# Peptides against a protein of PDB entry 8YR4: the designs that were tried, part 236

Target 1, 309 residues: chain A of PDB entry 8YR4
Amino acid sequence: PRGSPALQLVVLICLGLMGLERALNVLVPIFYRNIVNLLTEKAPWNSLAWTVTSYVFLKFLQGGGTGSTGFVSNLRTFLWIRVQQFTSRRVELLIFSHLHELSLRWHLGRRTGEVLRIADRGTSSVTGLLSYLVFNVIPTLADIIIGIIYFSMFFNAWFGLIVFLCMSLYLTLTIVVTEWRTKFRRAMNTQENATRARAVDSLLNFETVKYYNAESYEVERYREAIIKYQGLEWKSSASLVLLNQTQNLVIGLGLLAGSLLCAYFVTEQKLQVGDYVLFGTYIIQLYMPLNWFGTYYRMIQTNFIDMEN

## One batch from the design tools (peptide; made by RFdiffusion4, then SolubleMPNN)

Design b2_p28_2_s3 (from b2_p28_2, 19 letters changed)
Fold by OpenDDE base, seed 5:
Structure b2_p28_2_s3 (fold): chain B 309 residues (1-309), chain A 28 residues (1-28)
Amino acid sequence: as target 1 above (309 residues)
Amino acid sequence: MEEEEERRREREEELERLEEELEKRIRE
């Protein structure tokens, strides 16, 4: 943000916290590995207790599990509220100033409510796009790259290759299937709007419908519109299940290949038992943010389309 | 959750569009 040193400092702190989250994503599996190795070696209680306490503390900072955010992520989100409000207000004022620069003919052809809605959509789309790029997309890609580097350096080049191939295939299939799915979703939304518009038109003309005893006819037309909607809804929902199943299959095959290779290297005494647990834990940890990548990609596309209109 | 909130927002925006289009037809 130009003009506020305080907000610039908050942005720098948020970037530092994002870097700390990436470090925690590597450290948490490493400490978990170390616990498993210490348990296998029957290490002294004091060493084990210290490592477990450190792991639990790192896990508290990281967070994890369905619906739980870590302390670092919550602190980042809290600090970001002021930056988001400043950015939103700046975008809104830029859109508003641009609307005042538009020709009188453009304003005479549009209702004031429609103009305001275009401004609000434009503000939401830009602010949303920036938030998703900075906090979801870029960090997820960074975690994948860090994971590939880590496995390539500390395990074997084969593990880095497996992770690279699985993540590349996962991302490619997610994009392709999401683009294919977007056609069904658009058709569903268009038919939903047409069905609602028909229901509202029938209810507004209620007196006319009653006068002609056309109630049964309007109900049947509404039923036909619902059946057509449900046919498109089924295609949209089935395409989502297909996406999720394809994603699950790719991750499952990657986890299988990497786990078998890790187990083999443990039997050859090239890796420790803790390294097997680390691999499984780390792959599952990479999968969690990737599951939402299809939603983020779609939202980015929608926000771009809404900015061009 | 995020997909449901996004679907909810899209539905609310589409409802608001339909209400504005309806107000347009009532004023004509």
Scores: peptide ipSAE 0.006, ipTM 0.357, DockQ to the pose 0.115
Fold by OpenDDE base, seed 1:
Structure b2_p28_2_s3 (fold): chain B 309 residues (1-309), chain A 28 residues (1-28)
Amino acid sequence: as target 1 above (309 residues)
Amino acid sequence: MEEEEERRREREEELERLEEELEKRIRE
């Protein structure tokens, strides 16, 4: 936002809060490890109570690991409202200015309602795409990189390799399965629009339908359209379940391999019991936002297509 | 010809209004 120094400061604060969220994603598992180690060592109550209180406070700042429910994420979202409103208004004014520069022939060939709907879709598409990239995609990729570095430096190179392979496989499968699902979703939406159009045409021609006593025929045609829609909806929903199950299998295999390796190093006294708990907690925390990555990728793809039209 | 184009425009405006009203009801 080049025109307001106040909005530039808000963007810088939001970026600082995003950096703090990344730090919390590393610190929360570390403090949880420290609690487990202190419990194992039968440490004095005062040290344990302080570490637990600090962990709970950090967990309150972080939230549920989805990045949506923590104090820092809520504060970021609140501050971002003004930036989003400024960006939306700027995009809307640019689209509106561009519409006024278009030829009279373009305006005479289109309805004012259709033109406004194109402008609103374009504004929503651009602002949605930017928000998903900045707040969901980039932070999730950053957390993966930080996780790989952390496990490679503080555990062993083998842990970093397991996380790298699991995350790379997860992202690749998420993209490939999401692209495959997009075909079923497009077919579903096309059939939904066709079913709606048939219902509207039948209602607009109500007098003609009544004159020919064709109500039963129109109901049967509508039933056939619904059955065809439900068949496509089922394929769309089943493909979502398949995506989620594939993601869960990759998570489960990564968690299994890493947990077995952690358990082995704990038996060799190279790691503490708390380090086993840290690995499990950190991996689960990384995967929570990744479950939505397929939804984000689809939204990006839809918004990009809606900007090209 | 002009009256048929005008009736076609009116039908398509009524269709667009019915679509917007249906989209409002699906959002509720």
Scores: peptide ipSAE 0.000, ipTM 0.296, DockQ to the pose 0.030
Fold by OpenDDE base, seed 2:
Structure b2_p28_2_s3 (fold): chain B 309 residues (1-309), chain A 28 residues (1-28)
Amino acid sequence: as target 1 above (309 residues)
Amino acid sequence: MEEEEERRREREEELERLEEELEKRIRE
């Protein structure tokens, strides 16, 4: 935002907090590893208590244990409200200005309500897209890269390769299956709108329906439209289950391969028991935001389509 | 005829507003 130095500072603080979240995503598994190692070594209580206290504090900052947002994420979200409001208002004003610059012929062909709806959809799509890219997609990709680097440096290049292959396959399959699923969702939404339009038309023509005693016919026609909708809804829902199962399978195979390799290195005394726990916890932690990636990708696609209309 | 079409438009716009408000409430 070029017009407000205060909002620029808030953006910089939010970026700093995002960097801190990335650091916490690495540190939390490391401290958990250290606890397991200290317990295995029967280390002195003072060292253990300090490490546990530090872990709990880092975990409070991070959140994510039960899907709860951490303190850092909450603080970032809170600070971002003002930036989002400024951005939204700026986009709204740009869209509104652009609508006023459009030809009289464009306005004469559209109802005022339709124009406002287009403006609101356009604003929501742009602001939503930006928020999802900046706060979900980019951070998730950064965490994956950091994870690959971390495992490659501190474990072995093979672990980095497993994570790379697993995450690349996961992302690719998520995109491909989501694009395939989008066809069913579009068909569902089209049929939903058609079913709604039919109900509205029937209710708006209530007097005509009464005059012809056509109530039973309109109800049956609405029922047929619902059945067609439900058939498309089922395909959409079933395709989501297939996506989730495919994602689960890829992560399960990656976790299996990496866990077996980690267990082997622990038996060879090249890694400690805590390293096995670190690997499992870190992979699960990388998976959590990725589980939402298919939803974000679909929202991004929807928002792009809504911007083009 | 014109007044009935105008009343029909007003009802369509009111219904569309109510649906948008309902969609907002379902998203909250």
Scores: peptide ipSAE 0.000, ipTM 0.277, DockQ to the pose 0.030
Fold by OpenDDE base, seed 3:
Structure b2_p28_2_s3 (fold): chain B 309 residues (1-309), chain A 28 residues (1-28)
Amino acid sequence: as target 1 above (309 residues)
Amino acid sequence: MEEEEERRREREEELERLEEELEKRIRE
């Protein structure tokens, strides 16, 4: 935002908080490892209690344990409201000014409600796309890269390779299956709108339907539309289950391969028992945001389509 | 006839608003 130094400072603070979230994503598993090692060594209570308290505090800042958003994420989201409102208003005013520059012929061919809906969709699509890129996609990719680097440096190059292959396969399959399922979802949404439009038209023309005693005919046509919708809904839902199962298999294989390799290195005394727990915890933590990646990818595609219309 | 088309349009716009509010609540 070039016009307000206060909003620029808020953006910088939000970027700093995003960096802190990335640091927490590395530190939380490390502190959990340290707890396991201290428990294994039967370390003194004071050292253990300090490490546990620090871990719980870091986990409160991070969130994610109970599906709760962390304190840092909530603070970032709160600060971002003003930036989003400023950006939204600027896009709305730009669209509105552009609409006033359009020819009278363009306005005479469109309903005022349709023009407003185009403006609102355009604003929502731009602001939504930006928010999803900055707060979901880029951070998730950064966490993966940080994870690969961390495992490559502190464990072994083989762990970095396993994480790289699993994440690359996961992302590729998520994209491919999401693109495939988008066909079913579009067909479902189109049929949903057609089914709703038919119900609305039948109810608005209630007097005409009653005059011709056509109620049974309208009910049967509506039933056929519902059955057609449910057939498309089933395909959409089944494709989502297939996506989730494919993702779960990739995670399971990556976790298995890395856990076996970690267990082997613990038996060779090259790694500690805590490092096994770190690997499992860190991998699960990397996969948690990736479960939503298919939703983000679809939303990005929808927002691009809505910007082109 | 014109008043029925206008009432039809108002009901379609109200339904579309309710659907957008419902979609917004499902995304929160």
Scores: peptide ipSAE 0.000, ipTM 0.290, DockQ to the pose 0.032

Design b2_p28_2_s4 (from b2_p28_2, 17 letters changed)
Fold by OpenDDE base, seed 1:
Structure b2_p28_2_s4 (fold): chain B 309 residues (1-309), chain A 28 residues (1-28)
Amino acid sequence: as target 1 above (309 residues)
Amino acid sequence: MKEEEERRRRRQEELERLERQLEERVRA
């Protein structure tokens, strides 16, 4: 963005955070290897606990296996909202200004092809949601139940309890925070529709606007409407970052508690080093589809809100 | 009168078309 030094600095910070994500992708496996080595060597508890805590902290910064939900990724996404809004607003104003320069005849020729594209998006979204519920949500809930049973039978009841509490808290917070976000999304969509209606009214009255040379006035009114919309969009997007960060915290705490407990039982020779690897791998595997659950619950609510309007 | 209302209706849905294409380009 050439017009704001502050936004250029934010872009540089976001690029730096992307570099940090790549460094974390290398460091996290190294620290995990070091834990496995320390467990194999029967190292002192203090050294082991410090390395486990450091690993979980690095994993919290990285997020799940894709890095998309880590603290660094959430911070990048949060900072990027302002850059996106600036770019969006600039593109919208350029096209709106260009539409006011174009002849009314260019507007009259395009109508027939879009009603078809909207119908196709609506039907594809519903079919995609049903397929996702059947092929991802139900299997994920089954995998959680199987995991709780497995850890309760073959490990200690404490591991099954940690998985149960972590996954239950994750699901509950995902629902509650998503329902809370729905209010911001409804307000955003209502203001989007109102901003659109103003642009439509201005362009329908294009002949009158052109007759009075009022194009600059209509562009400024549209700019003000976009700024009001972007204030609501920021709340919606920031609430999404908060959801992702809350999910990352719950998984991070579950991984910390379970990894420390597993490491302790390996030091007491009640569990093997392989059991530590199993626990860490299994928790990460359960987390991956749950991250998608939060995305699709949002899509379902979006489609419901977009069908009510 | 009816043909002018149909032409106005035909302009409105096409503007809504251009706006949706604008929103898609802005979200991308």
Scores: peptide ipSAE 0.012, ipTM 0.382, DockQ to the pose 0.022; fails the geometry check
Fold by OpenDDE base, seed 2:
Structure b2_p28_2_s4 (fold): chain B 309 residues (1-309), chain A 28 residues (1-28)
Amino acid sequence: as target 1 above (309 residues)
Amino acid sequence: MKEEEERRRRRQEELERLERQLEERVRA
């Protein structure tokens, strides 16, 4: 943000907190592994208690597991509210200024309320999309890369390859299936708008509808429009279930392959029991942001569709 | 005719306001 040094400092703090979240995403599984190993080795209580206390503290900072955001994420989100509000307001004012600079013919050709709604949708879309890309997509990709590096260095290159293939396939299928879904969502939104327009037109013309005693006819036309909408909504919802299931299968296969390989290396005494637990917990931890990524990409696409209209 | 168009316009603006308020309530 050019013009406020305070907001620039907040952005830098938020970036630092994002880096800390990435570190926590590696440390939490490591400490959990260490607990399992110490329990397996029947280590002294003092070492175990310190490791457990450290794990719980790191887990509090990280959050996750219960869908709760950690302290670091909450602090980042809280600090970011002011930056988001500043950015939103700046985009809104730029669009509003640009709309006022547009020719009188454009103002006469479009209802001012519709223009404001397009502007509000456009601003919310751009600011939401940017915040989403910067705070969710980029960090998730970073966590995947860090995960691949970690597993490649501390386990074996095969684990890094499994994570790479699983995450690459997951992302690719998420994009492809979401692009396919977008057709159904566009059709649904178009039919929703058409159904809404009919309802508005019928209500605006209520005197004419009453004069011709056409209330039953308008209700039936509205019912037909709702049925058509629900048919498109079902396709959109079913396509979402298909996306989620496809994602779940990819992660499940990656988890299976990696867990079997990890179990094998534990039997060969190349890895400890804690390393098996680490792998499972770390993969699930990588999956949580990715599950949101499908929602993210959908919001991005919706926002792009809403900007194209 | 002109007064009826202006009444229709006011009702449409009121509906659009109600819809924005509903969208804001669904987002809150």
Scores: peptide ipSAE 0.000, ipTM 0.309, DockQ to the pose 0.030
Fold by OpenDDE base, seed 4:
Structure b2_p28_2_s4 (fold): chain B 309 residues (1-309), chain A 28 residues (1-28)
Amino acid sequence: as target 1 above (309 residues)
Amino acid sequence: MKEEEERRRRRQEELERLERQLEERVRA
């Protein structure tokens, strides 16, 4: 935000909090590993209690692994409200000024309520897209990169490779299946709008329908439209289940391969029992944001389409 | 889940808007 030093400071604080979230995503598994190792070694209670207390505090700051539920994320989201409002208002005023520069003939051809709805959609699409890029997409990609680096440096190159292949395959399949699914979703939405328009038209012409005693005919036409909609809805829903199952299989296979390899290295005394627990915890932690990636990708695509209109 | 709830909410808000428009026309 150019022009408000206070909002610039809030943006810098939010970026700092995002960096802290990335640090917490690495530290939480490490502290959990350390607890398991200290328990295995039968370490003194004071050392164990300090490490457990520190872990619980870090876990409170991080939250439930979705990145969006932790104290740091909630604080970031709270601080960002003012930045979002400023950005939204600025975009809205730019759209509004641009609408006033358009020819009178353009305005006479459109209902004022439609023009305002286009302005609202345009504002929401830009602000939404920026928020999703900055707060969901970039952090998730950063966590994956940090995870690959961490496993490559502190475990073995094979663990880094497993994480890389698993995450790359997951992202690729998520994109491909989401793009494929978008066709079914568009068809469903088009049929939903058509079914609704038919219901509205029938109800707006209720007097005519009643005069001709055509109520049963209009009900049957509406039923046929619903059945057609439900057939498209089923395809959309089934494609979502297929996406979720494909994602679950990729993560399951990655977790299996890495867990077996980790267990093997623990049996060879190359890794500690805590490192096995760390691997499982970290992979599950990386998975939690990724489960929403297909939703974020689709929202980004929708926002781009809504900006072009 | 959340998107399906948002779709259901949008459908409900839109049904309520249609019902209000129908009520306004039946009162006219």
Scores: peptide ipSAE 0.008, ipTM 0.454, DockQ to the pose 0.179; fails the geometry check
Fold by OpenDDE base, seed 3:
Structure b2_p28_2_s4 (fold): chain B 309 residues (1-309), chain A 28 residues (1-28)
Amino acid sequence: as target 1 above (309 residues)
Amino acid sequence: MKEEEERRRRRQEELERLERQLEERVRA
């Protein structure tokens, strides 16, 4: 972004965070190997617990395997909202200014395309929603139940309880935070439609605007409408980052509690080192579809809101 | 009638491709 040193600094920070994310992708497997080695060597509990805690902290920073859910990725996404909004607003204002220079015939053709796009979004949304519920949500819930049963029977009832509590908390928080986000999203979509309608109406009246040399006034009104939209968009996007971070925290706490408990039972010779590896791998596999669940539940809600409008 | 609808559809598909390319470039 040319012209704002603050936004340039934010871009540099985002690039630094991207570099950190790549470093975490290398460090996390190294720390995991170190845990397996310490378990094999029957190392003292204090060293093991510190290494496990450090691993889980690094894993929290990295995220649950999709780089999009990690703290570093969430922080990057959060900081990037302002850069995106600045860039979008600049492009939209340049387009809008250029559109006032174009002929009426071009503007009339665009309005028909927007109405068709709204209708096509509504129909594709329902079919995608149903397919997602049946083919992803139900299997994921089944996999969670199977996982709880498996850990309860083959490890210890405490592992089944940890998985149950983490999954229940994850699902509950996902629903609650997503319902809370829906308010911001509805407000954003309503303001987007109002901003587009104002732009279209200004452009349809371009002859009148040109006759009165009011182009600068219409551009300023459109800028104000974009700023109002971007204020709601920021709330929607920030609430999304909050959802992802909340999900990552629940996963991180579950992985921490289960990994520490598993490591403890390995030190007491009640479990094998292979059981620690199994637990970590299986938990990551259970969380992978759940990360998609949050994304698609968000998409589902978009689609419902876009159908109600 | 059918040829004008196909011309409208092709123009709309080109506009949607341009919008997607613009959105991808703004996300990158």
Scores: peptide ipSAE 0.000, ipTM 0.303, DockQ to the pose 0.019

